# Peptides against a protein of PDB entry 3OIQ: the designs that were tried, part 22

Target 1, 212 residues: chain A of PDB entry 3OIQ
Amino acid sequence: KNRIFVSSSKDFEGYPSKAIVPVQFVALLTSIHLTETKCLLGFSNFERRGDQSQEDQYLIKLKFKDRGSERLARITISLLCQYFDIELPDLDSDSGASPTVILRDIHLERLCFSSCKALYVSKHGNYTLFLEDIKPLDLVSVISTISTKSTNSSKHSSSELISECDLNNSLVDIFNNLIEMNRDEKNRFKFVKLIHYDIELKKFVQDQQKVL

## One batch from the design tools (peptide; aimed at target 1 K63 S122 Y127 T128)

Design b1_p15_8_s4 (made by RFdiffusion4, then SolubleMPNN; from b1_p15_8, 8 letters changed)
Fold by OpenDDE base, seed 5:
Structure b1_p15_8_s4 (fold): chain B 212 residues (1-212), chain A 15 residues (1-15)
Amino acid sequence: as target 1 above (212 residues)
Amino acid sequence: GLDSRFDADYDPELE
């Protein structure tokens, strides 16, 4: 089954009410919701959607049906948080109670770029998205990719590989949206408030702002 | 906002 690259969470509005569709997208991690009964990851491209919160445009469910899937979900969250330097409450509390983790607005402190593979699953109109795979992306690598690949649209062959162009376009779109948010005085997002705000990110943002 | 058709509690058995 061919995996579809999703550039907008609005694409799902047009998806069949009875289908299982493998999808892939790139977005910023915005929320983590781990409870006793469910595990959700929120992502956003910060695509403008009227007056609604731009957070959690993609809510991705981790399978959480049995002890094995729960363990995998917790490990996944732990590894993501370790990669992005997100402080989690001690998940290892010997107290036998599954720790509840609710993190929101992660993008206000850290740009957590993630390449996600998921399953769109719909049987009766409603749908959910199940996580199949997640790859955290290094911000420096994202910046370098955007900076270098703006010119080499080599028409490499139409093979089943999610177009490197689609990934790059989505990364550019995310940064453009963040720049717009940063310019908006009402928006809480500011690049200078990111914990990892450095000279490289500053320079990149300044250079991108000149093109927009 | 989330798509109105999105259901976080929807747990279809993945056949």
Scores: peptide ipSAE 0.448, ipTM 0.877, DockQ to the pose 0.711
OpenDDE base, seeds 1, 2, 3, 4: peptide ipSAE 0.448, 0.446, 0.445, 0.445; ipTM 0.879, 0.878, 0.877, 0.878; seed 1 fails the geometry check

## One batch from the design tools (peptide; aimed at target 1 I20 L59 L119)

Design b1_p16_1 (made by RFdiffusion4)
Pose (drawn by RFdiffusion4):
Structure b1_p16_1 (pose): chain A 183 residues (1-47, 54-90, 99-149, 165-212), chain P 16 residues (1-16)
Amino acid sequence: KNRIFVSSSKDFEGYPSKAIVPVQFVALLTSIHLTETKCLLGFSNFEQEDQYLIKLKFKDRGSERLARITISLLCQYFDIELPDPTVILRDIHLERLCFSSCKALYVSKHGNYTLFLEDIKPLDLVSVISTISTKCDLNNSLVDIFNNLIEMNRDEKNRFKFVKLIHYDIELKKFVQDQQKVL
Amino acid sequence: SFEEELYEEVSNEEPF
């Protein structure tokens, strides 16, 4: 195929006014909006706000069920509590870090566009830390995301704090410290 | 078709 890797939502400015382009990006899961009619997943690389809004489309009940199971499994994988109806989660990153590799379809018309979900591969935080410490586009993105997350933690006004993560590991405390030295 | 269905859903989404 010819899937185009995007490093930023701003890349979508050079894309066609009407085309179907397979894309891929890496980011943190930041929000979920699940209704009976549609589902939107928000992701961000904190270059610090929501940036990627991925849509799971479904019209009938059969596809709705699949969308619900998909959200259920994604949330369970990240240890996100889910009440299972309109379902809304925000600023998930303030509580949990959820790196995800996502493949999407860019579909545009009249200059407007929507990113539709083709695949989502959650990335283990332990593997993310290891992948950064031992040591392309994926890795560049994982590094840039973690750096921005580091600067956000330094900023006193920003609500993001590692110590406030429900999963604040000793190893996480360790990687963050030894990561600031590089800065 | 599948592509026609995708074009029916095209819009600019905003964070909720």

Design b1_p16_1_s1 (made by RFdiffusion4, then SolubleMPNN; from b1_p16_1, 8 letters changed)
Fold by OpenDDE base, seed 5:
Structure b1_p16_1_s1 (fold): chain B 212 residues (1-212), chain A 16 residues (1-16)
Amino acid sequence: as target 1 above (212 residues)
Amino acid sequence: SELEELFSEVEVEKPV
């Protein structure tokens, strides 16, 4: 089955009941929830949804049924946090108790761009997104991709129906939404409060603000 | 099957 690129988490409202659909999206990591029994990652593109929270628009469940899947979930979180320079409590505690990790509002300190592959699984009018794969994206690479409008039609094999256009459009939309949040005095998000706010990001934001 | 197991685990997730 072809993987569907998802530009909005509202797209799932139109998805069939009792289905399994492979999907892919690009979003910012907003939350991490790891307990003894569950692992969730929250993502958002910060699309305006009226009075709904702009955080955790994509709630992604990791398989967490047995020691093997639990270990894979912990390794996945550790690798993501290492990549984004997110401080975690030591997950390898010899005490046999898996530490509880609850991180919220990650986007207020770090822009953690991620390309996610997931299974949309629906039943009885509800759905769950199960993580299949995650690729963290480097912010410099994201900025470069948006700035160059790279039409690198590298003919990667015709099995991934994700147009380079869909990825680029989604990244642009995320930045536009962040610019709107930054302009809102009531919004907690501010680019200048990001730990990694540098001259390059500052210049990019200033240049994008002139186009909006 | 693994797919039937995924259907059994469909839950409404809430933000953290």
Scores: peptide ipSAE 0.401, ipTM 0.918, DockQ to the pose 0.847
OpenDDE base, seeds 1, 2, 3, 4: peptide ipSAE 0.399, 0.397, 0.397, 0.399; ipTM 0.917, 0.917, 0.917, 0.917

Design b1_p16_1_s2 (made by RFdiffusion4, then SolubleMPNN; from b1_p16_1, 7 letters changed)
Fold by OpenDDE base, seed 4:
Structure b1_p16_1_s2 (fold): chain B 212 residues (1-212), chain A 16 residues (1-16)
Amino acid sequence: as target 1 above (212 residues)
Amino acid sequence: SFEEELFSEVEVLKPV
């Protein structure tokens, strides 16, 4: 089955009941929920949804039913946190209790851009996204990709061109949404509060703000 | 089957 690129989590409202659909999206990591019984990742593109939380627009479940899936989930969380410089509580505490990780509002401190592949699975009017693959994206690479969007019509196949355009559009939309949040005095998100706020990000945001 | 397993695990996820 072809993988569908998803630009909005609202697209799932139109998806079929009792289906399995492979999907892909790009979003910011907003939350991590690892307990003894489940592992969830929250992502958002910060689309305006009225009074609804802009966080966790994409809730993704990792399989967590057996020792193998639990181990894979824990490794996935560890690798993501290492990549984004997210401090985890010591997962290796000699106390045989599985470490609990509950992180919220990750986007307030770090822009954790992620390309996610998931299975949309629906039943009885409900759905769950199951993680298939996750690729963390480097912020410098994201900024570079958005900034260079005007020049590389490389002769890739029509299918690859569509996926790159969709990715780049989603990245632009995320930044535009973050700029709007940054301008809102009531919004907790501020670029200057990001731990990794540097001259490059500052310049990029200032240049994007002139186009909006 | 793998598909039946996935369908059994469908739940309404709530924000953390």
Scores: peptide ipSAE 0.486, ipTM 0.933, DockQ to the pose 0.870
OpenDDE base, seeds 1, 2, 3, 5: peptide ipSAE 0.484, 0.483, 0.482, 0.485; ipTM 0.932, 0.932, 0.932, 0.932

Design b1_p16_1_s3 (made by RFdiffusion4, then SolubleMPNN; from b1_p16_1, 9 letters changed)
Fold by OpenDDE base, seed 1:
Structure b1_p16_1_s3 (fold): chain B 212 residues (1-212), chain A 16 residues (1-16)
Amino acid sequence: as target 1 above (212 residues)
Amino acid sequence: SEIEELFSEVEVLKPV
């Protein structure tokens, strides 16, 4: 089956029951939940959903059934946190208690853009997204990609026909949503509160605000 | 099967 690009987490409301559907989306990492029994990642594109929390619109489960899958989940979390400069408590503590990591509101301090591949699995009117792959995206590369009108449809024949347009549109939508949140005095999100807020991001936001 | 395992693990996930 072809992988479906998902632009909104609302798309899953129309998805079939008792199915497995390969999906892909781009979103900001908002939460990490690692316990002794579960590993979850929260993502959001910050689409407006009325008065509901805009966080964790995509809840992604990592396999966490045995020592092998637990190790893989912990390595995945460690690598993501290393990439995004997220401080984790030492996961290697010789004290036989598996460290619990609960991080929330990551987007308030860091814009952690991620391209996620997942399996939508549905049963009995419920669904779970299982992580297949995650690619962290560099913020400078994201800004560059949005700023450069990708007129270069370079026919690079990689068999993953995710339209470069779908990715770019979703990245633009995320920034537009963040700009709206930044303009709202009641919203906790502010670009100037990001730890990595620099002159480049400032200029990009100022230029994007003129188009909105 | 791996597919049956995935279907057995479907749960309602709650925000953290």
Scores: peptide ipSAE 0.441, ipTM 0.926, DockQ to the pose 0.858
OpenDDE base, seeds 2, 3, 4, 5: peptide ipSAE 0.438, 0.440, 0.440, 0.439; ipTM 0.925, 0.925, 0.925, 0.925

Design b1_p16_1_s4 (made by RFdiffusion4, then SolubleMPNN; from b1_p16_1, 9 letters changed)
Fold by OpenDDE base, seed 4:
Parts: sequence; C-alpha cells; structure tokens
Structure b1_p16_1_s4 (fold): chain B 212 residues (1-212), chain A 16 residues (1-16)
Amino acid sequence: as target 1 above (212 residues)
Amino acid sequence: SEVEELFSEVEVLQPI
C-alpha cells in the first residue's frame, strides 16, 4: 500500500471508520508519556484549531504489551531525547520499577522536528496512530531545506517530487505557525526562550517574518 | 493476527 503524506491531523476526520492506512507526517515533538503500561508521543504542527489545544495534534502510540515492545519503546524515547538534548531520568534503573516519564510542552524549550511514519488504525469511529518509524530532523537541516527550496525545482521523478514538496510545505507551515504564536502576547511560545536559540535561527525567523 | 491485534488496541487517546 502506498504511504499517504498527511499535512493536517484533520485529514483523519475523512478517513474510513474501519481501516489500516499507512501515513507519514512531519511535526514537532510536544510531549512524551511513558508509564508502566503505555507509551505515547505527542506531535503538533500548531495548526490553528479555535479553542482546541495546539499541542498533541498527532498522538502516536507505541506498542507496549510485552518486554520486547516495552524495550523498543524505551530505546526509541532514549534515542529521541539524546538526539534533541532532552534530559530524561535513567530508564534502565536497577530498582525494578519502570520509570515514569511525563514531559509536556517540549516545543517551548526545543524545536524537535520529526518525520513520523505511522499506521492509522480505525474501528467503531475511533482511530489510533501506531508508530512504525521516526526520524528526528536536525534544525539546521530544516532551516537550510526551507531556505534553499525557495529557488530550486530540481528535476527528480514525479513520486519523489511530491513527497519532498509535501515535506517542505509542512515545514514552512510549522514555522509560520510558530511565528504567529511568537507574535501572540498570550502564547507561551517564544523563540528567544528556546535553549538552542542561536544567530542562525534568529536570522531565519526574522527573514520568514518579512514574508508573512 | 497482527491486524486483529492492531484493531483491538484502537482507543481514543487523550492529550497528555
């Protein structure tokens, strides 16, 4: 089955009520929920949804039913947090108690761009997104990708072009949404409060703000 | 089956 690129989590409202659909999206990591019985990752593109939370627009479930799936979930979280410089408690504590991790509002301190592959699974009018694959994206690489593709339609195959345009459009949309949030005095998000706020990000934001 | 398992694990996820 072909994987569908998803630009909005609202797209799922039009999806079949009993299906398995492979999907892909790009979003910011907003939350991590690891307990003894469950593992969830929250992602958002910060699309405006009226009075709804802009956080956790994509709730992704990791399989967490046996020691093998639990181990994979913990490794996935550890690797993501290591990549994004997110401090975690030691997940391998010899104490026999599975550490609980509840992180929220990750985007207020770090822009954790992630390309996710998931299975949309629906039943009885409900759906769950199951993680298949996650690729963390480097912020410098994201900025460079947005900045350079404003100029180069390079001739690659029609199928590769679609996925690459969709990715870039979604990355631009995320930054535009963050710029709007940064301009809103009521919004907690501010670029200058990011731990990794540097001259490159500052310049990029200033240049994007002139186009909006 | 893996498919039946996925359908059994469908839930409404609440924001964290």
Scores: peptide ipSAE 0.435, ipTM 0.923, DockQ to the pose 0.880
OpenDDE base, seeds 1, 2, 3, 5: peptide ipSAE 0.433, 0.431, 0.268, 0.433; ipTM 0.922, 0.922, 0.826, 0.922

Design b1_p16_2 (made by RFdiffusion4)
Pose (drawn by RFdiffusion4):
Structure b1_p16_2 (pose): chain A 183 residues (1-47, 54-90, 99-149, 165-212), chain P 16 residues (1-16)
Amino acid sequence: KNRIFVSSSKDFEGYPSKAIVPVQFVALLTSIHLTETKCLLGFSNFEQEDQYLIKLKFKDRGSERLARITISLLCQYFDIELPDPTVILRDIHLERLCFSSCKALYVSKHGNYTLFLEDIKPLDLVSVISTISTKCDLNNSLVDIFNNLIEMNRDEKNRFKFVKLIHYDIELKKFVQDQQKVL
Amino acid sequence: SEFEEELYEEVEDLSL
């Protein structure tokens, strides 16, 4: 195929006014909006706000069920508590870091566009830390994301703090420290 | 194709 890797949402400015373009990006899961009619997943690389809004489309009940199972499994994988109806989660990153490799389909018309979900591969934080410490587009993105997360933690006014993560590991405390030295 | 038509029916400006 010819899937185009996007490093930023701003890349979508050069894309056609009407086309179907397979894309891929890496980011943190930040929000979920699940209704009976539609589902939107928000991701961000904090270059610091929501940036990618991925849509799971479904019309009938059968496809709604699949969408619900998909959200259920994604949340379970990240240890996100889910009440299973309109379901809303925000600023998930303030509580949990959820790196994800996502493949999507860019669909545009009249200059407007929507990113539809094709695949989502959650990335283990332990593997993310290891992948950065031992050591392309994926890695560049993982590094840039973690750097922005580091600067956000330094900023006193920003609500993001590693120590406030429900999963603040000793190894996470360690990687963050040894990561600032590079800065 | 029918699949592409369905995608175009769902196009919205979800840019942030």

Design b1_p16_2_s1 (made by RFdiffusion4, then SolubleMPNN; from b1_p16_2, 6 letters changed)
Fold by OpenDDE base, seed 1:
Structure b1_p16_2_s1 (fold): chain B 212 residues (1-212), chain A 16 residues (1-16)
Amino acid sequence: as target 1 above (212 residues)
Amino acid sequence: SKEDEELFSEVENLSL
């Protein structure tokens, strides 16, 4: 089955019951929840949902059933946190206690753009998104991709081409949503409070604000 | 498949 690109987490409300659907989306990492029994990642594109929280719009489960899957989940979290400069407690503590990691509101300090592949699995009116693959995106690369209208759809025929347009549109939508949040005095999100807020990001935000 | 049945057994309403 072809992988479906998802632009909104509301799309899942229309998805079939008792199905397995391969999906892909682009979003910001908002939370990490690692306990002794579960590993969850929260993502958001910050689409407006009325008075509902804009965080954790995509809850992604990592397999966490046995020592092998648990180890893979911990390695995945460690690699993501290393890529985004997120400080974690040492997950390899010889103390026999599985380290608990609960991080929330990651987007208030760091823009962690991620391209996620997941399995939508539904049963009895519920669904779970299972992580298949995650690609962290470099912020400089995201800014360059949005700033350069990539008119170069090179017709490279591989059956896995997410429309470069779908990716770019989602990245633009995320930035537009962040700009709106930054303009809202009640919203905690502010670009100037990001740890990695530099001259390049400042200029990009200022240029995008003129188009909105 | 056996893998599909396993995935269907793990469906839960997730909350943080």
Scores: peptide ipSAE 0.535, ipTM 0.943, DockQ to the pose 0.680
OpenDDE base, seeds 2, 3, 4, 5: peptide ipSAE 0.533, 0.531, 0.534, 0.535; ipTM 0.942, 0.942, 0.943, 0.943

Design b1_p16_2_s2 (made by RFdiffusion4, then SolubleMPNN; from b1_p16_2, 5 letters changed)
Fold by OpenDDE base, seed 5:
Structure b1_p16_2_s2 (fold): chain B 212 residues (1-212), chain A 16 residues (1-16)
Amino acid sequence: as target 1 above (212 residues)
Amino acid sequence: SAEEEELFSEVENLSL
């Protein structure tokens, strides 16, 4: 089955019931929820949804059924947090208790761009997104990609119909949404409050603000 | 498949 690129989590409202659809999206990591029984990742593109929360627009479930899947989930969380320089409580505690991690509003401190592959699974009007793959994206690489408008149709393998245009458009849309949030005095998000706010990001944001 | 039936059994409305 071809993987569908998803630009909005609203697209799922139009998706069929009783279906399994491979999907891909790009979003910011907003939350991590690891308990003894579940592992969830929250993502958002910060689309304006009226009075709805702009956080956790994509809730992604990791398989968490047995010790093998639980271990894979923990390793996935650890690797993501290491990549984004997110401090986690020690997950390797010899105490036999599976550590609980609940992080929210990650985007207020760090822009954690992620390319996610998931299975959309629907039943009885409900759906769940199951994580298949996650690729963290470097912010400098994201900025460079948006700035260069790379029309390099790299002849990457004929099986991933993800238009480089779809990725670039989603990254631009996310930044535009963040710029709008930054301009809103009521919004908690501010670029200057990001731990990694540097001269490069500052310049990029200033240049993007002139185009909007 | 058994894997597809399993995935369909795990469909829930997720909330944090």
Scores: peptide ipSAE 0.557, ipTM 0.946, DockQ to the pose 0.675
OpenDDE base, seeds 1, 2, 3, 4: peptide ipSAE 0.556, 0.555, 0.554, 0.557; ipTM 0.946, 0.946, 0.946, 0.947

Design b1_p16_2_s3 (made by RFdiffusion4, then SolubleMPNN; from b1_p16_2 with F3E Y8F)
Fold by OpenDDE base, seed 5:
Structure b1_p16_2_s3 (fold): chain B 212 residues (1-212), chain A 16 residues (1-16)
Amino acid sequence: as target 1 above (212 residues)
Amino acid sequence: SEEEEELFEEVEDLSL
């Protein structure tokens, strides 16, 4: 089945009420929810949704049904947090109790760009997104990709590659949404409050703000 | 498939 690139989590409102659809999107990590029984990752592109929260627009479930899937979920979270310099409690505590991790508002401190592959699964008018694959994206690489308008479509003729245009458009849209949030005095998001706010990000934001 | 049936059983309204 061809994987569908999703630019908005509103696209799921038009999806079949009983289906399994492979999807892919790019978004910022906003939350981590790990309990004894569930593992969820929240993502957002910060698309304006009226009065709805702009956080957790893509709520992704990790399989958490047996010790093997639980271990994979914990490893996935650990590797993501190591990549983004997110401090976690030791998940491997000898105490036999799986530590509960609840992190929210991650985007207020860190821009954690992620390319996600998921299964959209719908039943009885509800849907769940199941994680298949996650690729963390380096912020310098994201900035470089947007700035270069890289049109190097290496003709890798595989039906599973995001078009370079879809990726670039989604990354631009996320930055534009963050710039709008940064301009809003009521919004908690501010680029200058990011732990990794440097001269490169500052310059990029200033240059993008002139185009908007 | 059995895996597809399991995924359909695990569909829930997820809220944080």
Scores: peptide ipSAE 0.472, ipTM 0.927, DockQ to the pose 0.658
OpenDDE base, seeds 1, 2, 3, 4: peptide ipSAE 0.467, 0.471, 0.464, 0.468; ipTM 0.923, 0.927, 0.923, 0.925

Design b1_p16_2_s4 (made by RFdiffusion4, then SolubleMPNN; from b1_p16_2 with E2S Y8F E9S)
Fold by OpenDDE base, seed 5:
Structure b1_p16_2_s4 (fold): chain B 212 residues (1-212), chain A 16 residues (1-16)
Amino acid sequence: as target 1 above (212 residues)
Amino acid sequence: SSFEEELFSEVEDLSL
């Protein structure tokens, strides 16, 4: 089955009931929820949804049913947090109790761009997104990609229907939404409060603000 | 498939 690129989590409102659909999206990591029984990752593109929260627009479930899947979920979280320089409690505690990790509002301190592959699974009017793959994206690479409008038509095999245009458009939309949030005095998000706010990001944001 | 049946059994309304 062809993988569908998803630009908005509202697209799922139109998806069929009782289906399994492979999807892909790009979003910012907003939350991590690891308990003894569940592992969830929250993502957002910060699309305006009226009075709905702009956080956790994509709730992604990691398989967490047995020791093997639990270990894979913990390794996935550890690798993501290492990549984004997110401090976690030691997940390898010799005490046999898996530590509970609840992180929220990650986007207020760090822009954690991620390309996610998931299975949309629907039943009885509900759906769950199951993580298949996650690729963290480097912020400098994201800025470069948006700035160059890179039509690198590298003929990667015709099996991924994701146009380079869909990825680039989604990254632009996320930055535009963040710029709007930064302009809103009531919004907690501010670029200048990001731990990694540097001269490059400052210049990029200033240049994007002139186009909007 | 048994895998698809498993996925359908794990569909829940997710809240944080």
Scores: peptide ipSAE 0.476, ipTM 0.926, DockQ to the pose 0.643
OpenDDE base, seeds 1, 2, 3, 4: peptide ipSAE 0.472, 0.471, 0.469, 0.475; ipTM 0.924, 0.924, 0.922, 0.925

Design b1_p16_3 (made by RFdiffusion4)
Pose (drawn by RFdiffusion4):
Structure b1_p16_3 (pose): chain A 183 residues (1-47, 54-90, 99-149, 165-212), chain P 16 residues (1-16)
Amino acid sequence: KNRIFVSSSKDFEGYPSKAIVPVQFVALLTSIHLTETKCLLGFSNFEQEDQYLIKLKFKDRGSERLARITISLLCQYFDIELPDPTVILRDIHLERLCFSSCKALYVSKHGNYTLFLEDIKPLDLVSVISTISTKCDLNNSLVDIFNNLIEMNRDEKNRFKFVKLIHYDIELKKFVQDQQKVL
Amino acid sequence: SPPKLLSEEDEDEMLD
């Protein structure tokens, strides 16, 4: 194929006014909006706000069920509590870090566009830390995301704090410290 | 700024 890697949502400015372009990006899961009619997943690389809004389209009940199971499994994988109806989660990153490698289909018309979900591969935080410490586009993105997350933690006004993560590991405390030295 | 999203009709037409 010819899937185009995007490093930023701003890349979508050079894309056709009407085209179907397979894309791929890396980001943190930040929000879920699940209704009976549609589902939107928000991701961000904090270059610090929501940036990617990925849509799971479904019309009939059969496809709705699949969308619900998909959200259920994604949330379970990240240890996100889910009440299973309109379901809304925001600023997930303030509580949990959820790196994800996502493949999507860019569909545009009249200059407007929507990113439809093709695949989502959650990335283990332990593997993310290891991948950064031992040591392309994926890694560049993982590094940039973690750096921004580091600067957000330094900023006193920003609500993001590692110590406030429900999964604040000793190893996470360690990687963050030894990561600031590089700065 | 958030992206300008497709309408549902436009989505259906493009996906078909």

Design b1_p16_3_s1 (made by RFdiffusion4, then SolubleMPNN; from b1_p16_3, 6 letters changed)
Fold by OpenDDE base, seed 4:
Structure b1_p16_3_s1 (fold): chain B 212 residues (1-212), chain A 16 residues (1-16)
Amino acid sequence: as target 1 above (212 residues)
Amino acid sequence: APFKELSEEEEDELLE
């Protein structure tokens, strides 16, 4: 089955009310919800939705039904947090109680770009996105990818070229949205408040701001 | 209307 690239979470409003559709998107990690019974990852591209919260536009569920799936979910969260340098409580604490992790507004401190593969699963006008795969993206690599408009038409299949263009466009859109948020005095997001705010990110943002 | 999250029961039936 061909995987569909999703540029907006609004696309799901047009999806079938009973379907299983493999999807892919790129977004920023905004939240982590690990409880005793569920594991959710929130992602956003910060598209303007009026007065609605811009966080958690993509709620991605990890399977959490048995010890195997729970372990996989915990490992996934641990690896993501290690990659993005997010402090977590020890998930393996000997205290028999699985630690509850609730992180929100991750994007206010760290830009955690992630390429996600998920299954859109719907019934009766309800849907869940189940995580199939997640690839954390390095911010330097994201900046380089946007800055180097891929003139390299390497002879990869037409399907791979489309996916790369879609990815790049979504990354640009995310940065444009963040720039708009940064300019809004009412918005809590500020690039200068990011823990990893460096000279490269500063320069990139300044250069992008001149084009917008 | 925006889609709502599936119930756990609905999820189980669809993933089997």
Scores: peptide ipSAE 0.226, ipTM 0.847, DockQ to the pose 0.701
OpenDDE base, seeds 1, 2, 3, 5: peptide ipSAE 0.226, 0.223, 0.221, 0.216; ipTM 0.848, 0.845, 0.845, 0.842; seed 2 fails the geometry check

Design b1_p16_3_s2 (made by RFdiffusion4, then SolubleMPNN; from b1_p16_3 with L5F D10E M14L D16A)
Fold by OpenDDE base, seed 4:
Structure b1_p16_3_s2 (fold): chain B 212 residues (1-212), chain A 16 residues (1-16)
Amino acid sequence: as target 1 above (212 residues)
Amino acid sequence: SPPKFLSEEEEDELLA
C-alpha cells in the first residue's frame, strides 16, 4: 500500500474505523513520554484548534512490550535528543530502574522538525499511530528548503514531486503558525526564547512575516 | 476530544 502524506491530524477523523494505513507527516516534536510501561512522542504543526491544546496533535506510540522494543524505544529517544541537543537523564543508569523521561513544551526551547512515518491502526473508531521511522530535520535545511523551493520545479517523477510539495507546504504552514503564536502576546511561544535563536532564523522569520 | 488509543490487546491483535 502507498504511504499517505498527512497534512493535518484532523485527517484521521475521516479514516476508517478498522484499518491499517501507513502514513507520513512532518511536525515539531513537542513532548517525550518515556515510562516503565510506555513510550510516546508528541508532535504538532500548531494548527489552530480553538481553545484546545496545540501540543501533541500527533501522539505517536513506540512499541514497548518486551526488552527488545524497549531498547529500541530508548535508543530512538536518545538519538533524537542527541540530535536536537535535548538534555536527558542517563538512560543507561546501572540502578536497574528504567529512567522516566517526561518532557513537555519542547517547542518553546527548540524547534525539533521531524519527518515521521507511522502506522495508523484503528478498531472501533479508536486509533493508535505506531512509529515506523523518524527523520530529524536540520533547521538550517528546513529554512533553506522553504526559501529555495519557491523557484525550482526540477524534473523529478510525479510521485516525488507530490511528496516534496506536501512536505514543503507543511513546513511553511508550521512556520506560519509559529509566527502567529509569536505575535500573540498570550502565547508562550517566542522565537527569541529559543536556545538556538540565531541571525539566520531571525532573518527568515522577519522575511516570512512580510508575506503574512 | 483527543482520540482514544486502542487497548494494548487490540493493538497486538491488529499488528499480528
Scores: peptide ipSAE 0.245, ipTM 0.854, DockQ to the pose 0.802
OpenDDE base, seeds 1, 2, 3, 5: peptide ipSAE 0.242, 0.235, 0.242, 0.238; ipTM 0.854, 0.850, 0.853, 0.852

